# Ledger of designs, part 139: peptides against a protein of PDB entry 4QMF

Target 1, 175 residues: chain A of PDB entry 4QMF
Amino acid sequence: ESSFMTLFPKYRESYLKTIWNDVTRALDKHNIACVLDLVEGSMTVKTTRKTYDPAIILKARDLIKLLARSVPFPQAVKILQDDMACDVIKIGNFVTNKERFVKRRQRLVGPNGNTLKALELLTKCYILVQGNTVSAMGPFKGLKEVRRVVEDCMKNIHPIYHIKELMIKRELAKR

## One batch from the design tools (peptide; made by RFdiffusion4, then SolubleMPNN)

Design b2_p26_4_s1 (from b2_p26_4, 9 letters changed)
Fold by OpenDDE base, seed 1:
Structure b2_p26_4_s1 (fold): chain B 175 residues (1-175), chain A 26 residues (1-26)
Amino acid sequence: as target 1 above (175 residues)
Amino acid sequence: EEEEKKEKEEEELDKELQKLSEEILK
């Protein structure tokens, strides 16, 4: 039997408690067992004897990983779909200066989140910037593009260059 | 001076990106 565990920050505890029955129900459809440990602050997913698809445990792993990084359940649960992939991009280690980090992260989000929304549209991904991570969900091609834009932004490459490139690609794809 | 130039360039790019983002979202 395969098992995966993910720790979650304390500020997520209340939310996770409220949605855990929904998590359990979603995973039960795939015969994956799950446990919320409030003492340790962890989520665990585990295959059972009734698990038909052994690969689904990896999606369950990704589900709890996304939940731990503040992705809401209605979005995170989509990871259980066959055509949905995800990526959790660590952004906290690109810059040591906190002010510079905050500035670059804010540049990625943009005014009213418009830059991020534009990037979501262009890549056909869901993107959530939270703390030191960016969580993304969508097709592999889109995820690759998101990671490039996010990491380059943290490396002080302005998102505008990638946005322009993605716009061009989008226009070409419409033809 | 070089830092100021870079900052001004970044601000200009930020403004341009805002315009592009708005166009994309329309």
Scores: peptide ipSAE 0.614, ipTM 0.926, DockQ to the pose 0.925
Fold by OpenDDE base, seed 5:
Structure b2_p26_4_s1 (fold): chain B 175 residues (1-175), chain A 26 residues (1-26)
Amino acid sequence: as target 1 above (175 residues)
Amino acid sequence: EEEEKKEKEEEELDKELQKLSEEILK
């Protein structure tokens, strides 16, 4: 039997409590057991004797990982679909200066989140920027593109260069 | 002087990116 555990920050506790029954129902369809530990601040998923697909536990692991990083349940649960992948990009270690970090993170999001929404459209991904991580869900190719843009932005490469490149690629693919 | 020039260049790129993003979202 396989088991995975993830910790979540205290500010997520109230939300996780409200949606945990929905998490349980979603995982029950795959015979995956789950536990919410409010004392430790952890979520656990594990296979059971009735688990028929051994690979689904990895998707369950990804589900709780996404939930811990503030992805809402209606979006996070899509990870259980066969064609859906995810990535959690750590962005807090690229710069030591807090002000530079905040500035570069804000540049990635853009005014009213427009830069992020444009990137989502171009890559066919869902993207959430929260704290020191960026969570993304979508096709593998799109996820690779998102990671490149996000990491380069934190390295002080302006997102405009990548957005222009993605626009050109999109136009070429329609032909 | 070099820092001020870089800051101005970044601001211009930010404005251009905003316009481009709005076009993509239309």
Scores: peptide ipSAE 0.615, ipTM 0.926, DockQ to the pose 0.892
Fold by OpenDDE base, seed 2:
Structure b2_p26_4_s1 (fold): chain B 175 residues (1-175), chain A 26 residues (1-26)
Amino acid sequence: as target 1 above (175 residues)
Amino acid sequence: EEEEKKEKEEEELDKELQKLSEEILK
């Protein structure tokens, strides 16, 4: 049997409490047990003797990881689908200067989140920027593209170059 | 002056990206 635990920040506690019954129900369908520890500030998922697919525990691990990083439950729970992958990209260590960090992160998001939305469409991914992490969900190839754009943006490579490239790829895919 | 030039260039790219994003989202 396998078990995974993730910590979550205090500001997520209230939300996680509200959705934990939904988490439990979603995981029960796969006979995965779960525990929310409010004292420690942790979520745990475990296989049981009734777990049919042993690989589902890895998806359950990813579920709690996504929830810890502020992904809403209705989106995060999609990770349990076979064709859905995810990535949590740490962006906080690329830049030491706080102002520069904020500027580059804001460039990734864009006005009204339009850059991020455009990137989501081009990569067929869901993308959430939260603090020092970017959470993404979607096809594996799309996730690779997202990570490249995100990390390069933090490395001061303007997203426009990648967006243009992705647009070209999109057009080619229609042919 | 060089830093100012770079900042202006980035601002222009930001504007272009905004326009491009809007086009993608149509």
Scores: peptide ipSAE 0.619, ipTM 0.926, DockQ to the pose 0.920
Fold by OpenDDE base, seed 3:
Structure b2_p26_4_s1 (fold): chain B 175 residues (1-175), chain A 26 residues (1-26)
Amino acid sequence: as target 1 above (175 residues)
Amino acid sequence: EEEEKKEKEEEELDKELQKLSEEILK
């Protein structure tokens, strides 16, 4: 039987407690067991003898990974769908200067989150910027585009160039 | 002086990106 565990930060504990019954119910449909350990600050998912799809455990792994990175449950649970993929992009190691990091991260989000929302629309992805990670969910092609924009932004390539490129691609795809 | 110029350029791009994003979301 396969098992995966992820740690979550303390600030996430209260929320995870509130939604854990929903997590359990969602995973029960697939005969995946799960455990929330508040002492360790961990989430665990496990296959059971009744798990018939071996691939679902990997999606369950991704679910708890997303939850640990502040993705809300109603969005994160969509990872259990066959057509949904995800990516957790580590952004904390691109810049050593904290102020520069914050500035570049904020540039990715934009005023009122509009830059992020625009990127979501253009890539057909969900995107959440939290702490030192960017969580994305969507089609594989869109996820690749998101990662490129995010990483380049952290490398001081302004998102406007990629947004313009994606807009052009979108317009071409409609023809 | 060069740093100030770069900062101003980035601010301009930020403003342009904001406008563009708003247009995309309409």
Scores: peptide ipSAE 0.615, ipTM 0.925, DockQ to the pose 0.938

Design b2_p26_4_s2 (from b2_p26_4, 8 letters changed)
Fold by OpenDDE base, seed 3:
Structure b2_p26_4_s2 (fold): chain B 175 residues (1-175), chain A 26 residues (1-26)
Amino acid sequence: as target 1 above (175 residues)
Amino acid sequence: SKKKEEEKKEEELDKELEELSKEILE
């Protein structure tokens, strides 16, 4: 049997409690067991003797990872689909200055989240910026593009350059 | 100063990005 555990921050506890029955039900379909430990502040997923697909445990691992980083359950649960991948990008270590960090993170999101929404559309991904991480879900190609834009933004490469590039790529693919 | 000029440039790029984003989302 295989098992994976992920810690979650205290501010996430209330939400996780409210949706945990839904998590359990979703994983039960694949005969994956799960545990929410409120004392430790952790989520655990485990294969069982009834688990048919051994690879599903890796997706379950990704599910709890996404949930720990504030991805809503209705979106996070899509990771269990065969054609869905995810990435959790750590952005907190690119700059030491807090003000600079906040500024660059905000630049990635944009006014009213428009930059992020545009990036989602161009990459066919879901993207959530929360704290020191960016969570993304979608096709591998799109995820690669998202990571590039996000990390470069934190390295002070303005997102506009990548957005323009992605627009061109989209037009080429449309032909 | 060089720093102020860079900040001004970034602000202009921010504005351009916002406009472009709106266009993409339209």
Scores: peptide ipSAE 0.643, ipTM 0.937, DockQ to the pose 0.936
Fold by OpenDDE base, seed 2:
Structure b2_p26_4_s2 (fold): chain B 175 residues (1-175), chain A 26 residues (1-26)
Amino acid sequence: as target 1 above (175 residues)
Amino acid sequence: SKKKEEEKKEEELDKELEELSKEILE
């Protein structure tokens, strides 16, 4: 039997309480047990004797990780699908200056979130920028592209260069 | 100054990126 635990910030508690029954139901379909500990501020998932696919526990691990990083449940639960992968990219350690950090993070998002939406479309990923992390869900190829754009942006490489590259790739894929 | 020129260049790239993003989202 395997188990995984993740901590979540206090500001996430209210939301997690509201959706935890849904989390439980989703995981029950796979005979994965889960626990929300409001005192510790943690979520735990564990296999049971009835767990058919032992690999599903890894997806359950990813589910609670995504939830802890503010991904909404309707999106996060998609991680349980076989064709869905995820990545949580830590962006807070690239820049020590707070203003520079905020500026680069905002550049990644763009006006009205248009840059991020464009990146989502080009990579076929869901992307959420929250605090010091970027959560992404989608195909592995797309996730690799997202990570590259995100990290490079935090390293002061303007996203436009990667967006142009992805656009070219998109056009090539239509052929 | 070089810094001012770099800032202007970044602003230009930001504008270009916004235009490109809108195009992608059409």
Scores: peptide ipSAE 0.645, ipTM 0.937, DockQ to the pose 0.924
Fold by OpenDDE base, seed 5:
Structure b2_p26_4_s2 (fold): chain B 175 residues (1-175), chain A 26 residues (1-26)
Amino acid sequence: as target 1 above (175 residues)
Amino acid sequence: SKKKEEEKKEEELDKELEELSKEILE
């Protein structure tokens, strides 16, 4: 039997308690067991004797990873679909100066979240910027593009250069 | 100064990105 565990921050506890029955129900469809440990602050997923697809445990692992990083359940549960992948990008270690970090993170999001929404559209991904991580869900190609834009932004490469490139690629794909 | 010039350039790019983002979302 295979098992995976993920720690979650204290501020997520209340929400996770609220949706855990839904998590259990979603995983039960695939015969994956799960446990929420409020003392340790962890989520665990585990295969059972009835688990048929051995690959689904990896998706369950990704599910709890996404939930730990503030992705809401209705979005995170989509990871169980065959055509959906995800990435959790750590952005907190690129810049030591807090003010510079906040500025670059805000640049990635943009006014009213427009930059992030545009990036989501161009890459066909869901993207959530929270704390020191960026969570993304979508096709592998799109995820690769998201990671590039996010990391480069934290390295002080302005997102506009990548957005322009993605726009050109989109136009070519429509033709 | 070099720092002020860099800040001005970043502001210009921010404005351009905002307009481009709006275009994409239309």
Scores: peptide ipSAE 0.642, ipTM 0.937, DockQ to the pose 0.924
Fold by OpenDDE base, seed 1:
Structure b2_p26_4_s2 (fold): chain B 175 residues (1-175), chain A 26 residues (1-26)
Amino acid sequence: as target 1 above (175 residues)
Amino acid sequence: SKKKEEEKKEEELDKELEELSKEILE
């Protein structure tokens, strides 16, 4: 039997308690067991004897990982679909200066989140910037593009260069 | 100064990106 555990920050506790029945129901469809430990602040997923597809446990692992990083359940649960992948990009270690970090993170999001929304559209991904991580969900190709833009932005490469490139690719794909 | 030039460039790129983003989202 396979088991995976992830820790979650205290501020997520109330939300996770609220949606945990939904998590349980979603995982029950795949015969994956789950446990919310409020004392430790952890979520655990486990295969059972009735688990038909052993690979689904990896998606369950990703589900709790996404939930821990503030992805809302209605979006996170989509990870259980075969055609959906995810990536949790750590952005906190690219810059030591806090102000510089905040500035670059804000640049990635843009005014009213427009930059991020544009990036989501161009890559066909869901993207959530929260704290020291960026969570993304979508096709592998799109995820690769998202990671490149996100990491380069934190390395002080302005997102506009990648956005222009993605726009060109999009136009070519329409032809 | 070099720093001011870099800041100006970044501001210009930010503006262009915002305009481009709006176009994409239309």
Scores: peptide ipSAE 0.642, ipTM 0.937, DockQ to the pose 0.928

Design b2_p26_4_s3 (from b2_p26_4, 8 letters changed)
Fold by OpenDDE base, seed 3:
Structure b2_p26_4_s3 (fold): chain B 175 residues (1-175), chain A 26 residues (1-26)
Amino acid sequence: as target 1 above (175 residues)
Amino acid sequence: SEKEEEEKKEKELDEELNKLSEEILK
């Protein structure tokens, strides 16, 4: 049997409690057991004797990881699909200055979230910026592009350069 | 100053990026 555990921040507790029955139901379809520990502040997923596909536990691991980083359940649960991948990008360690960090993070999001939405469209990914992490879900190629844009932004490379590049790539792909 | 010029450039790029994003989302 395989097991994975992730911790979640206190502010996420109330939400996780409300959706945990849905998490359980989704994982039950794959015969994966799960536990929400409110005392420790953790989520755990485990294979069972009835687990048919041993690889599904890795997707379950990713599910709880995404939920811990504030991805809504209706989106996070899509990770259980075969064609869906994810990435959790840590952005808090690129700069030590708080003001600089906030500025660069906001630059990635843009006014009204326009930059982020544009990046989602260009990469065919879902992207959520929360705290010190960026969570992304989508095709592997798109995820690679997202990580590059996000990390470079935190390294003070303006997203506009990558957005323009992605636009060109999109046009080439249509031909 | 050099710092002020860099900040000005960043603001200009921010504005350009926003316009471009809006076009992409249209």
Scores: peptide ipSAE 0.639, ipTM 0.936, DockQ to the pose 0.931
Fold by OpenDDE base, seed 2:
Structure b2_p26_4_s3 (fold): chain B 175 residues (1-175), chain A 26 residues (1-26)
Amino acid sequence: as target 1 above (175 residues)
Amino acid sequence: SEKEEEEKKEKELDEELNKLSEEILK
């Protein structure tokens, strides 16, 4: 039997407590067991002898990973769907200067979150920028595009270049 | 200065990106 654990920050505890029954119910449909440890600050998922699809444990792993990174449950639970993938992009290690990091992260989000929303639309992904990570959910192709834009932005490559490219690709797809 | 010009260019790109984003979201 397989098991995965993810630690979560203290500020996430209250929310996780409120939605944990929903997490349990969602995973029960797949005969995946789960545990919320408030002392350790961890979430655990594990297969059982009744687990039909052994691969679902990997999606359960991704679920708790997303939840730990502040993705809301109604969105995170979609990871259990066969056609949904995710990526957690670490952005905190690209820039050592905090001010520079904040500026580049803000550039990725844009005024009123417009840049991020546009990127979501162009890639058909959900994207959440939180702390030192960017969580994304969607098709593999879209996820690759998101990672490229996000990492390049942190490397001081302005998102405008990628957005223009994605816009062109979108127009081509309409033909 | 060169730094000032780079910052000016960056702001210009930020504004352009915002305009494009708004167009995409229409």
Scores: peptide ipSAE 0.642, ipTM 0.937, DockQ to the pose 0.950
Fold by OpenDDE base, seed 1:
Structure b2_p26_4_s3 (fold): chain B 175 residues (1-175), chain A 26 residues (1-26)
Amino acid sequence: as target 1 above (175 residues)
Amino acid sequence: SEKEEEEKKEKELDEELNKLSEEILK
């Protein structure tokens, strides 16, 4: 049997408690067992003898990973679909200066989240910026683009260059 | 100064990006 465990921050506990029955129900459809440990602050997913597709455990792993990083359940649960992939991009180590980090992270989001929303549209991905991570869900091609934009932004490459590039690609695809 | 020029450039790019993003989202 295969199992995966993910720790979650304390501030996430209340929410996870409220949606855990939904998590259990979603995973039960795939015969994946799950455990919420409030003492340790962890989520665990496990295959069972009734698990038909052993690969689904990897998606279950990704589900709890996304939930731990503040992705809402209605969005995170989509990871169980075959055509959906995800990426959790660590952004906290690109800059040591806190102010510089905050500035670059904010640049990625943009006023009213416009930059992030534009990036979501161009890549056909869901993107959530939370703390020291960026969680993304979507097609592999889009995820690769998101990671590039996110990491480059943290490296002080302005997102505008990538946004323009993605716009051009989109226009070409419409023709 | 170089720092001032960089800050100016960043602000200009931020403004341009915001305008572009708004256009994309229309």
Scores: peptide ipSAE 0.640, ipTM 0.937, DockQ to the pose 0.928
Fold by OpenDDE base, seed 5:
Structure b2_p26_4_s3 (fold): chain B 175 residues (1-175), chain A 26 residues (1-26)
Amino acid sequence: as target 1 above (175 residues)
Amino acid sequence: SEKEEEEKKEKELDEELNKLSEEILK
Protein backbone atom coordinates (compact mmCIF):
# COMPACT_ATOMS: atom_id res chain seq x y z
CA GLU B 1 0.00 0.00 0.00
CA SER B 2 1.16 3.54 -0.87
CA SER B 3 0.96 6.75 1.16
CA PHE B 4 1.92 10.40 0.72
CA MET B 5 2.16 13.24 3.24
CA THR B 6 2.43 17.02 2.88
CA LEU B 7 2.91 19.77 5.46
CA PHE B 8 0.75 22.90 5.48
CA PRO B 9 1.34 26.34 7.01
CA LYS B 10 -0.47 27.27 10.21
CA TYR B 11 -2.65 29.90 8.50
CA ARG B 12 -4.33 27.12 6.44
CA GLU B 13 -5.42 25.09 9.48
CA SER B 14 -8.83 26.72 9.99
CA TYR B 15 -9.82 26.35 6.34
CA LEU B 16 -8.61 22.74 6.06
CA LYS B 17 -10.63 21.78 9.15
CA THR B 18 -13.80 23.19 7.58
CA ILE B 19 -13.43 21.29 4.27
CA TRP B 20 -11.86 18.03 5.48
CA ASN B 21 -15.16 16.11 5.47
CA ASP B 22 -15.53 17.08 1.81
CA VAL B 23 -11.99 15.88 1.09
CA THR B 24 -12.75 12.57 2.81
CA ARG B 25 -15.96 12.11 0.82
CA ALA B 26 -14.25 12.88 -2.51
CA LEU B 27 -11.43 10.41 -1.83
CA ASP B 28 -13.81 7.72 -0.49
CA LYS B 29 -15.25 7.45 -4.01
CA HIS B 30 -11.85 6.12 -5.06
CA ASN B 31 -11.28 4.09 -1.87
CA ILE B 32 -8.43 6.38 -0.79
CA ALA B 33 -8.06 7.04 2.93
CA CYS B 34 -6.93 10.40 4.30
CA VAL B 35 -5.82 11.91 7.62
CA LEU B 36 -5.58 15.51 8.82
CA ASP B 37 -3.01 15.90 11.62
CA LEU B 38 -3.45 19.26 13.33
CA VAL B 39 -0.58 18.70 15.78
CA GLU B 40 2.03 18.04 13.09
CA GLY B 41 0.27 20.28 10.56
CA SER B 42 0.12 17.58 7.88
CA MET B 43 -2.25 15.86 5.45
CA THR B 44 -1.84 12.19 4.48
CA VAL B 45 -3.45 10.08 1.74
CA LYS B 46 -3.27 6.26 1.59
CA THR B 47 -4.37 3.43 -0.64
CA THR B 48 -6.64 0.79 0.90
CA ARG B 49 -7.40 -2.86 0.19
CA LYS B 50 -10.31 -1.66 -1.95
CA THR B 51 -8.31 0.81 -4.06
CA TYR B 52 -8.86 -0.34 -7.64
CA ASP B 53 -6.71 2.09 -9.64
CA PRO B 54 -3.23 2.46 -8.14
CA ALA B 55 -2.62 5.64 -10.16
CA ILE B 56 -5.32 7.57 -8.30
CA ILE B 57 -3.05 7.82 -5.23
CA LEU B 58 -0.78 10.15 -7.22
CA LYS B 59 -3.74 12.42 -7.91
CA ALA B 60 -4.64 12.29 -4.22
CA ARG B 61 -1.06 13.34 -3.45
CA ASP B 62 -1.47 16.29 -5.79
CA LEU B 63 -4.79 17.20 -4.17
CA ILE B 64 -3.28 17.65 -0.70
CA LYS B 65 -0.29 19.46 -2.21
CA LEU B 66 -2.63 21.98 -3.86
CA LEU B 67 -4.70 22.41 -0.69
CA ALA B 68 -1.54 23.11 1.30
CA ARG B 69 -0.74 25.98 -1.11
CA SER B 70 -4.11 27.74 -0.65
CA VAL B 71 -5.96 26.35 -3.68
CA PRO B 72 -9.64 26.22 -2.67
CA PHE B 73 -11.25 22.77 -2.44
CA PRO B 74 -13.79 23.21 -5.28
CA GLN B 75 -10.89 23.87 -7.66
CA ALA B 76 -8.31 21.51 -6.15
CA VAL B 77 -10.67 18.49 -6.20
CA LYS B 78 -10.76 18.72 -10.01
CA ILE B 79 -7.26 17.20 -9.97
CA LEU B 80 -8.95 13.81 -9.44
CA GLN B 81 -10.29 14.01 -13.01
CA ASP B 82 -8.33 12.05 -15.63
CA ASP B 83 -7.75 15.02 -17.94
CA MET B 84 -6.45 17.40 -15.26
CA ALA B 85 -2.79 17.92 -14.28
CA CYS B 86 -1.13 20.38 -11.89
CA ASP B 87 2.15 22.10 -11.08
CA VAL B 88 3.40 23.90 -7.97
CA ILE B 89 6.12 26.35 -9.01
CA LYS B 90 8.50 27.57 -6.31
CA ILE B 91 9.32 31.24 -6.96
CA GLY B 92 10.86 32.32 -3.65
CA ASN B 93 14.47 31.38 -4.46
CA PHE B 94 14.96 33.30 -7.74
CA VAL B 95 15.55 36.66 -6.05
CA THR B 96 17.19 37.38 -2.69
CA ASN B 97 16.04 40.99 -2.48
CA LYS B 98 12.54 41.14 -0.98
CA GLU B 99 11.48 44.31 -2.78
CA ARG B 100 12.62 42.92 -6.14
CA PHE B 101 10.77 39.67 -5.42
CA VAL B 102 7.52 41.48 -4.59
CA LYS B 103 7.84 43.67 -7.69
CA ARG B 104 8.36 40.72 -10.06
CA ARG B 105 5.57 38.71 -8.44
CA GLN B 106 3.22 41.67 -8.78
CA ARG B 107 4.24 42.05 -12.45
CA LEU B 108 3.12 38.46 -13.04
CA VAL B 109 -0.28 39.18 -11.50
CA GLY B 110 -0.75 42.63 -13.05
CA PRO B 111 -3.23 45.36 -12.16
CA ASN B 112 -6.54 43.85 -11.03
CA GLY B 113 -5.07 40.43 -11.84
CA ASN B 114 -5.43 41.13 -15.58
CA THR B 115 -2.09 39.63 -16.59
CA LEU B 116 -2.75 36.44 -14.66
CA LYS B 117 -6.28 36.13 -16.06
CA ALA B 118 -4.97 36.63 -19.58
CA LEU B 119 -2.34 33.95 -19.01
CA GLU B 120 -5.03 31.59 -17.66
CA LEU B 121 -7.10 32.11 -20.80
CA LEU B 122 -4.18 31.65 -23.21
CA THR B 123 -2.94 28.46 -21.52
CA LYS B 124 -6.38 27.07 -20.52
CA CYS B 125 -5.10 26.80 -16.94
CA TYR B 126 -6.16 27.83 -13.47
CA ILE B 127 -3.35 29.84 -11.80
CA LEU B 128 -3.00 30.96 -8.17
CA VAL B 129 -0.13 33.11 -6.92
CA GLN B 130 0.33 32.67 -3.16
CA GLY B 131 3.40 33.52 -1.11
CA ASN B 132 6.48 31.79 -2.50
CA THR B 133 4.59 29.47 -4.87
CA VAL B 134 2.45 29.56 -7.99
CA SER B 135 -0.09 26.73 -8.27
CA ALA B 136 -1.43 25.83 -11.71
CA MET B 137 -4.00 23.30 -12.96
CA GLY B 138 -4.77 22.36 -16.56
CA PRO B 139 -3.49 20.49 -19.61
CA PHE B 140 0.17 19.47 -19.66
CA LYS B 141 1.00 21.76 -22.60
CA GLY B 142 -0.55 24.74 -20.82
CA LEU B 143 1.29 23.95 -17.59
CA LYS B 144 4.64 23.99 -19.40
CA GLU B 145 3.82 27.42 -20.80
CA VAL B 146 2.77 28.73 -17.38
CA ARG B 147 6.00 27.52 -15.76
CA ARG B 148 8.10 29.22 -18.44
CA VAL B 149 6.31 32.56 -18.07
CA VAL B 150 6.40 32.44 -14.26
CA GLU B 151 10.07 31.48 -13.93
CA ASP B 152 11.20 33.92 -16.63
CA CYS B 153 9.27 36.72 -14.92
CA MET B 154 11.14 35.99 -11.68
CA LYS B 155 14.37 36.07 -13.74
CA ASN B 156 13.44 39.61 -14.90
CA ILE B 157 12.18 38.61 -18.36
CA HIS B 158 9.04 40.66 -18.88
CA PRO B 159 5.84 38.57 -19.38
CA ILE B 160 4.79 40.65 -22.40
CA TYR B 161 7.14 38.73 -24.69
CA HIS B 162 5.57 35.39 -23.77
CA ILE B 163 2.01 36.74 -23.86
CA LYS B 164 2.55 38.00 -27.41
CA GLU B 165 3.95 34.61 -28.40
CA LEU B 166 0.97 32.78 -26.89
CA MET B 167 -1.45 35.11 -28.68
CA ILE B 168 0.17 34.30 -32.03
CA LYS B 169 -0.03 30.58 -31.30
CA ARG B 170 -3.71 30.88 -30.38
CA GLU B 171 -4.54 32.68 -33.61
CA LEU B 172 -2.73 30.05 -35.65
CA ALA B 173 -4.64 27.28 -33.87
CA LYS B 174 -7.99 28.85 -34.78
CA ARG B 175 -7.18 28.76 -38.50
CA SER A 1 21.23 57.28 -16.18
CA GLU A 2 21.17 53.63 -17.22
CA LYS A 3 19.03 52.74 -14.21
CA GLU A 4 16.52 55.45 -15.03
CA GLU A 5 16.31 54.28 -18.63
CA GLU A 6 15.68 50.70 -17.52
CA GLU A 7 12.94 51.80 -15.13
CA LYS A 8 11.31 53.84 -17.87
CA LYS A 9 11.40 50.87 -20.24
CA GLU A 10 9.86 48.58 -17.61
CA LYS A 11 7.01 51.01 -16.99
CA GLU A 12 6.31 51.21 -20.70
CA LEU A 13 6.24 47.42 -20.99
CA ASP A 14 3.96 47.18 -17.94
CA GLU A 15 1.49 49.59 -19.53
CA GLU A 16 1.61 47.77 -22.86
CA LEU A 17 1.08 44.42 -21.14
CA ASN A 18 -1.94 45.73 -19.26
CA LYS A 19 -3.54 47.00 -22.47
CA LEU A 20 -2.84 43.71 -24.20
CA SER A 21 -4.28 41.74 -21.28
CA GLU A 22 -7.48 43.78 -21.37
CA GLU A 23 -7.83 43.05 -25.08
CA ILE A 24 -7.36 39.32 -24.49
CA LEU A 25 -10.05 39.32 -21.80
CA LYS A 26 -12.69 41.00 -24.03
Scores: peptide ipSAE 0.639, ipTM 0.937, DockQ to the pose 0.926

Design b2_p26_4_s4 (from b2_p26_4, 10 letters changed)
Fold by OpenDDE base, seed 5:
Order: structure tokens, then C-alpha cells, then sequence
Structure b2_p26_4_s4 (fold): chain B 175 residues (1-175), chain A 26 residues (1-26)
């Protein structure tokens, strides 16, 4: 039997407690067991004797990973679908200066979140910027594009260059 | 100065990106 565990920050504890019954119910449909440990601050998923598809445990692993990084349950649970992939991009180690980090992270989001929403549309992904990570969900191709834009932005490459490129690609795909 | 020119360029790109983003979302 296979199991995976992830730690979550203290500020997520209250929310995770409120939705854990929903997590349990969603995973029960696939005969995956789960445990919320409030003392350790961890979530665990594991296969059971009744687990039919061994690959679903990897999606369960991704589910708890997304939940730990502030993705809301109604969105995170979509990872259990066959056509959905995810990526958690660590952005906190690209820049040592806090002000520079905040500035570049804000540039990725843009005024009123417009830049992030535009990127979501162009890549057909869900994207959440939280703390030192960016969580993304969507098709593999879109996820690769998101990671490139996010990491380059933290490396001081302005997102506008990638957005323009993605726009051109979208137009070509419609023809 | 070079630093001032770079800052000005970044601000211009920020404005262009916001405009472009709004167009994409229409």
C-alpha cells in the first residue's frame, strides 16, 4: 500500500478542519483513506485494500499538496479528474531582497489581478499566487507555459514578452 | 542615469501589460 504526507502552515488549520469531511467524502469514492493531523500539522493520503486504480493515489497526493498551499477545496478537488494536472512553483528563493521579491510577485499578478487572469485565459489554467508559491491547475502544455512566465518574472524578465507570444499562438490556433 | 532609465522602461512596460491584459479579458 502507498501513502503520501504533506505539511501545512498553521494559518491553514482552521480552513482545513472545516472542509476535511468533504475531502474524506471525495477520496472515499476512490477508496483512498486520508488523515488530518492537527498536532503535527500534516495531511496524509493512502491506498486501501479496495483501491482499484493505483494511479489515483498520485492525484490524492497532489490534492493535499494544493490544499496546503491555500487552493480552495472546490478548485483543488478537480485534480482528481483524469484530464487535470497541477504544479506548485516555488518562487521565494529567486530573490533575496524582500522588496524586490514583493515587486516582482505583484508584477505577475498585476493591477486588480488582470495580468494573472489574462495568463489564466491564455494557458487555460487556474493560477493562485500565495506567499512563496504559485499553484497552477490545467493541461500539461498550459502548466509549462505558466511555470516559464512565473520563473522568468522572478528573474526580472517582464511578463509582457511572454503574454504577447501566447497571444500570437492563440490567434494561430483559432485559424 | 542608467538606473533611472531602467525604472522608466519598467513602468512603461507595466502600463502596456495592463492595457494588453484588459484587451485579452474583453
Amino acid sequence: as target 1 above (175 residues)
Amino acid sequence: SKKEEEKKKEEELDKELDKLSKEILE
Scores: peptide ipSAE 0.654, ipTM 0.940, DockQ to the pose 0.949
Fold by OpenDDE base, seed 2:
Structure b2_p26_4_s4 (fold): chain B 175 residues (1-175), chain A 26 residues (1-26)
Amino acid sequence: as target 1 above (175 residues)
Amino acid sequence: SKKEEEKKKEEELDKELDKLSKEILE
């Protein structure tokens, strides 16, 4: 049997408590067991002898990983679908200067979140920028594009270049 | 100065990006 654990920050505890019954119900459909440890600040998922698809545990792992990074449950639970993948992109290690980090992260989001929403549309992904990570959910192709834009942005490559490229690709796809 | 020019260019790109983003979302 397989088991995975993810730690979550203290500020996430209240929310996780409120949705944990929903998490349990969602995972029960796949005979995956789960545990919320408020003392340790961890979530655990594990296969059982009744787990039919052994690969579902990996999706369960991803579920708790996403939840730990502030992805809301209604979105995070979609990871259990066969056609849904995810990526958690660490952005905190690209820039040592905090002010520069904040500026580049804000550039990725854009005014009123417009840049991020546009990127979501172009890549057909869900994207959440939180703290030192960017969580993304969607098709593998879209996820690769998101990671490229995000990491390059943190490397001081302006997102406009990638957005223009994605716009061109979108237009080509309509033909 | 060169730094000032680079900063202005960056701000211009920010504005262009926002414009493009809005167009995409329309």
Scores: peptide ipSAE 0.657, ipTM 0.940, DockQ to the pose 0.946
Fold by OpenDDE base, seed 1:
Structure b2_p26_4_s4 (fold): chain B 175 residues (1-175), chain A 26 residues (1-26)
Amino acid sequence: as target 1 above (175 residues)
Amino acid sequence: SKKEEEKKKEEELDKELDKLSKEILE
């Protein structure tokens, strides 16, 4: 049997408690067992003898990973679909200066989240910026683009260059 | 100064990006 465990921050506990029955129900459909440990602050997923597709455990792993990083359940649960992939991009180590980090992270989001929403549209991905990570869900091609934009932004490459590039690609695809 | 010029450039790019983002979202 295969199992995966993910730790979650304390501030996430209340929410996870409220949705855990939904998590259990979603995973039960695939015969994946799950455990919420409030003492340790962890989520665990496990295959069972009734698990038909052993590969689904990897998606279950990704589910709890996304939940730990503040992705809402209605969005995170979509990871169980075959055509959905995800990426959790660590952004906290690109800049040592806190102010510079905050500035670059905010640049990625943009005023009223417009930059992030535009990026979501262009890449056909869901993107959530939370703390030291960026969680993304969507097609592999889109995820690759998101990671590039996110990491480059943290490296002080302005997102506008990539946004323009993605716009051009989109226009070409419509033709 | 060079630092001031870089800051000014970034601010201009921020403005352009916001404008462009709004256009994309329309």
Scores: peptide ipSAE 0.655, ipTM 0.940, DockQ to the pose 0.953
Fold by OpenDDE base, seed 3:
Structure b2_p26_4_s4 (fold): chain B 175 residues (1-175), chain A 26 residues (1-26)
Amino acid sequence: as target 1 above (175 residues)
Amino acid sequence: SKKEEEKKKEEELDKELDKLSKEILE
């Protein structure tokens, strides 16, 4: 049997409590057991004797990881699909200055989230910026592009350069 | 100063990026 555990911040507790029955139901379809520990502040997923596909536990691991980083359940649960991948990008360690960090993070999101939405469209990914992490879900190629843009932005490379590049790539792909 | 010029340039790029983003989403 395989088991994975992830911790979640206190502010996420109330939400996780409300959706945990849905998490359980989704994982039950794959015969994966799960536990929400409110005392420790953790989520655990585990294979059972009835688990048919041993690889599904890795997706379950990713599910709880995404949930811990504030991805809504209706989106996070899509990770259980075969064609869906994810990435959790840590952005808090690129700069030590808090003001600079906030500025660069906001630059990635843009006014009204327009920059982030544009990036989602160009990469065919879902992207959520929360705290010190960026969570992304989508095809592997798209995820690679997202990570590049996100990390470079935190390294003070303006996203506009990558957005323009992605636009060109998109046009080439249509031909 | 050089620092002020760089800040101004970044702000300009921010505006351009927002404009471009809106075009992409249209």
Scores: peptide ipSAE 0.654, ipTM 0.940, DockQ to the pose 0.927

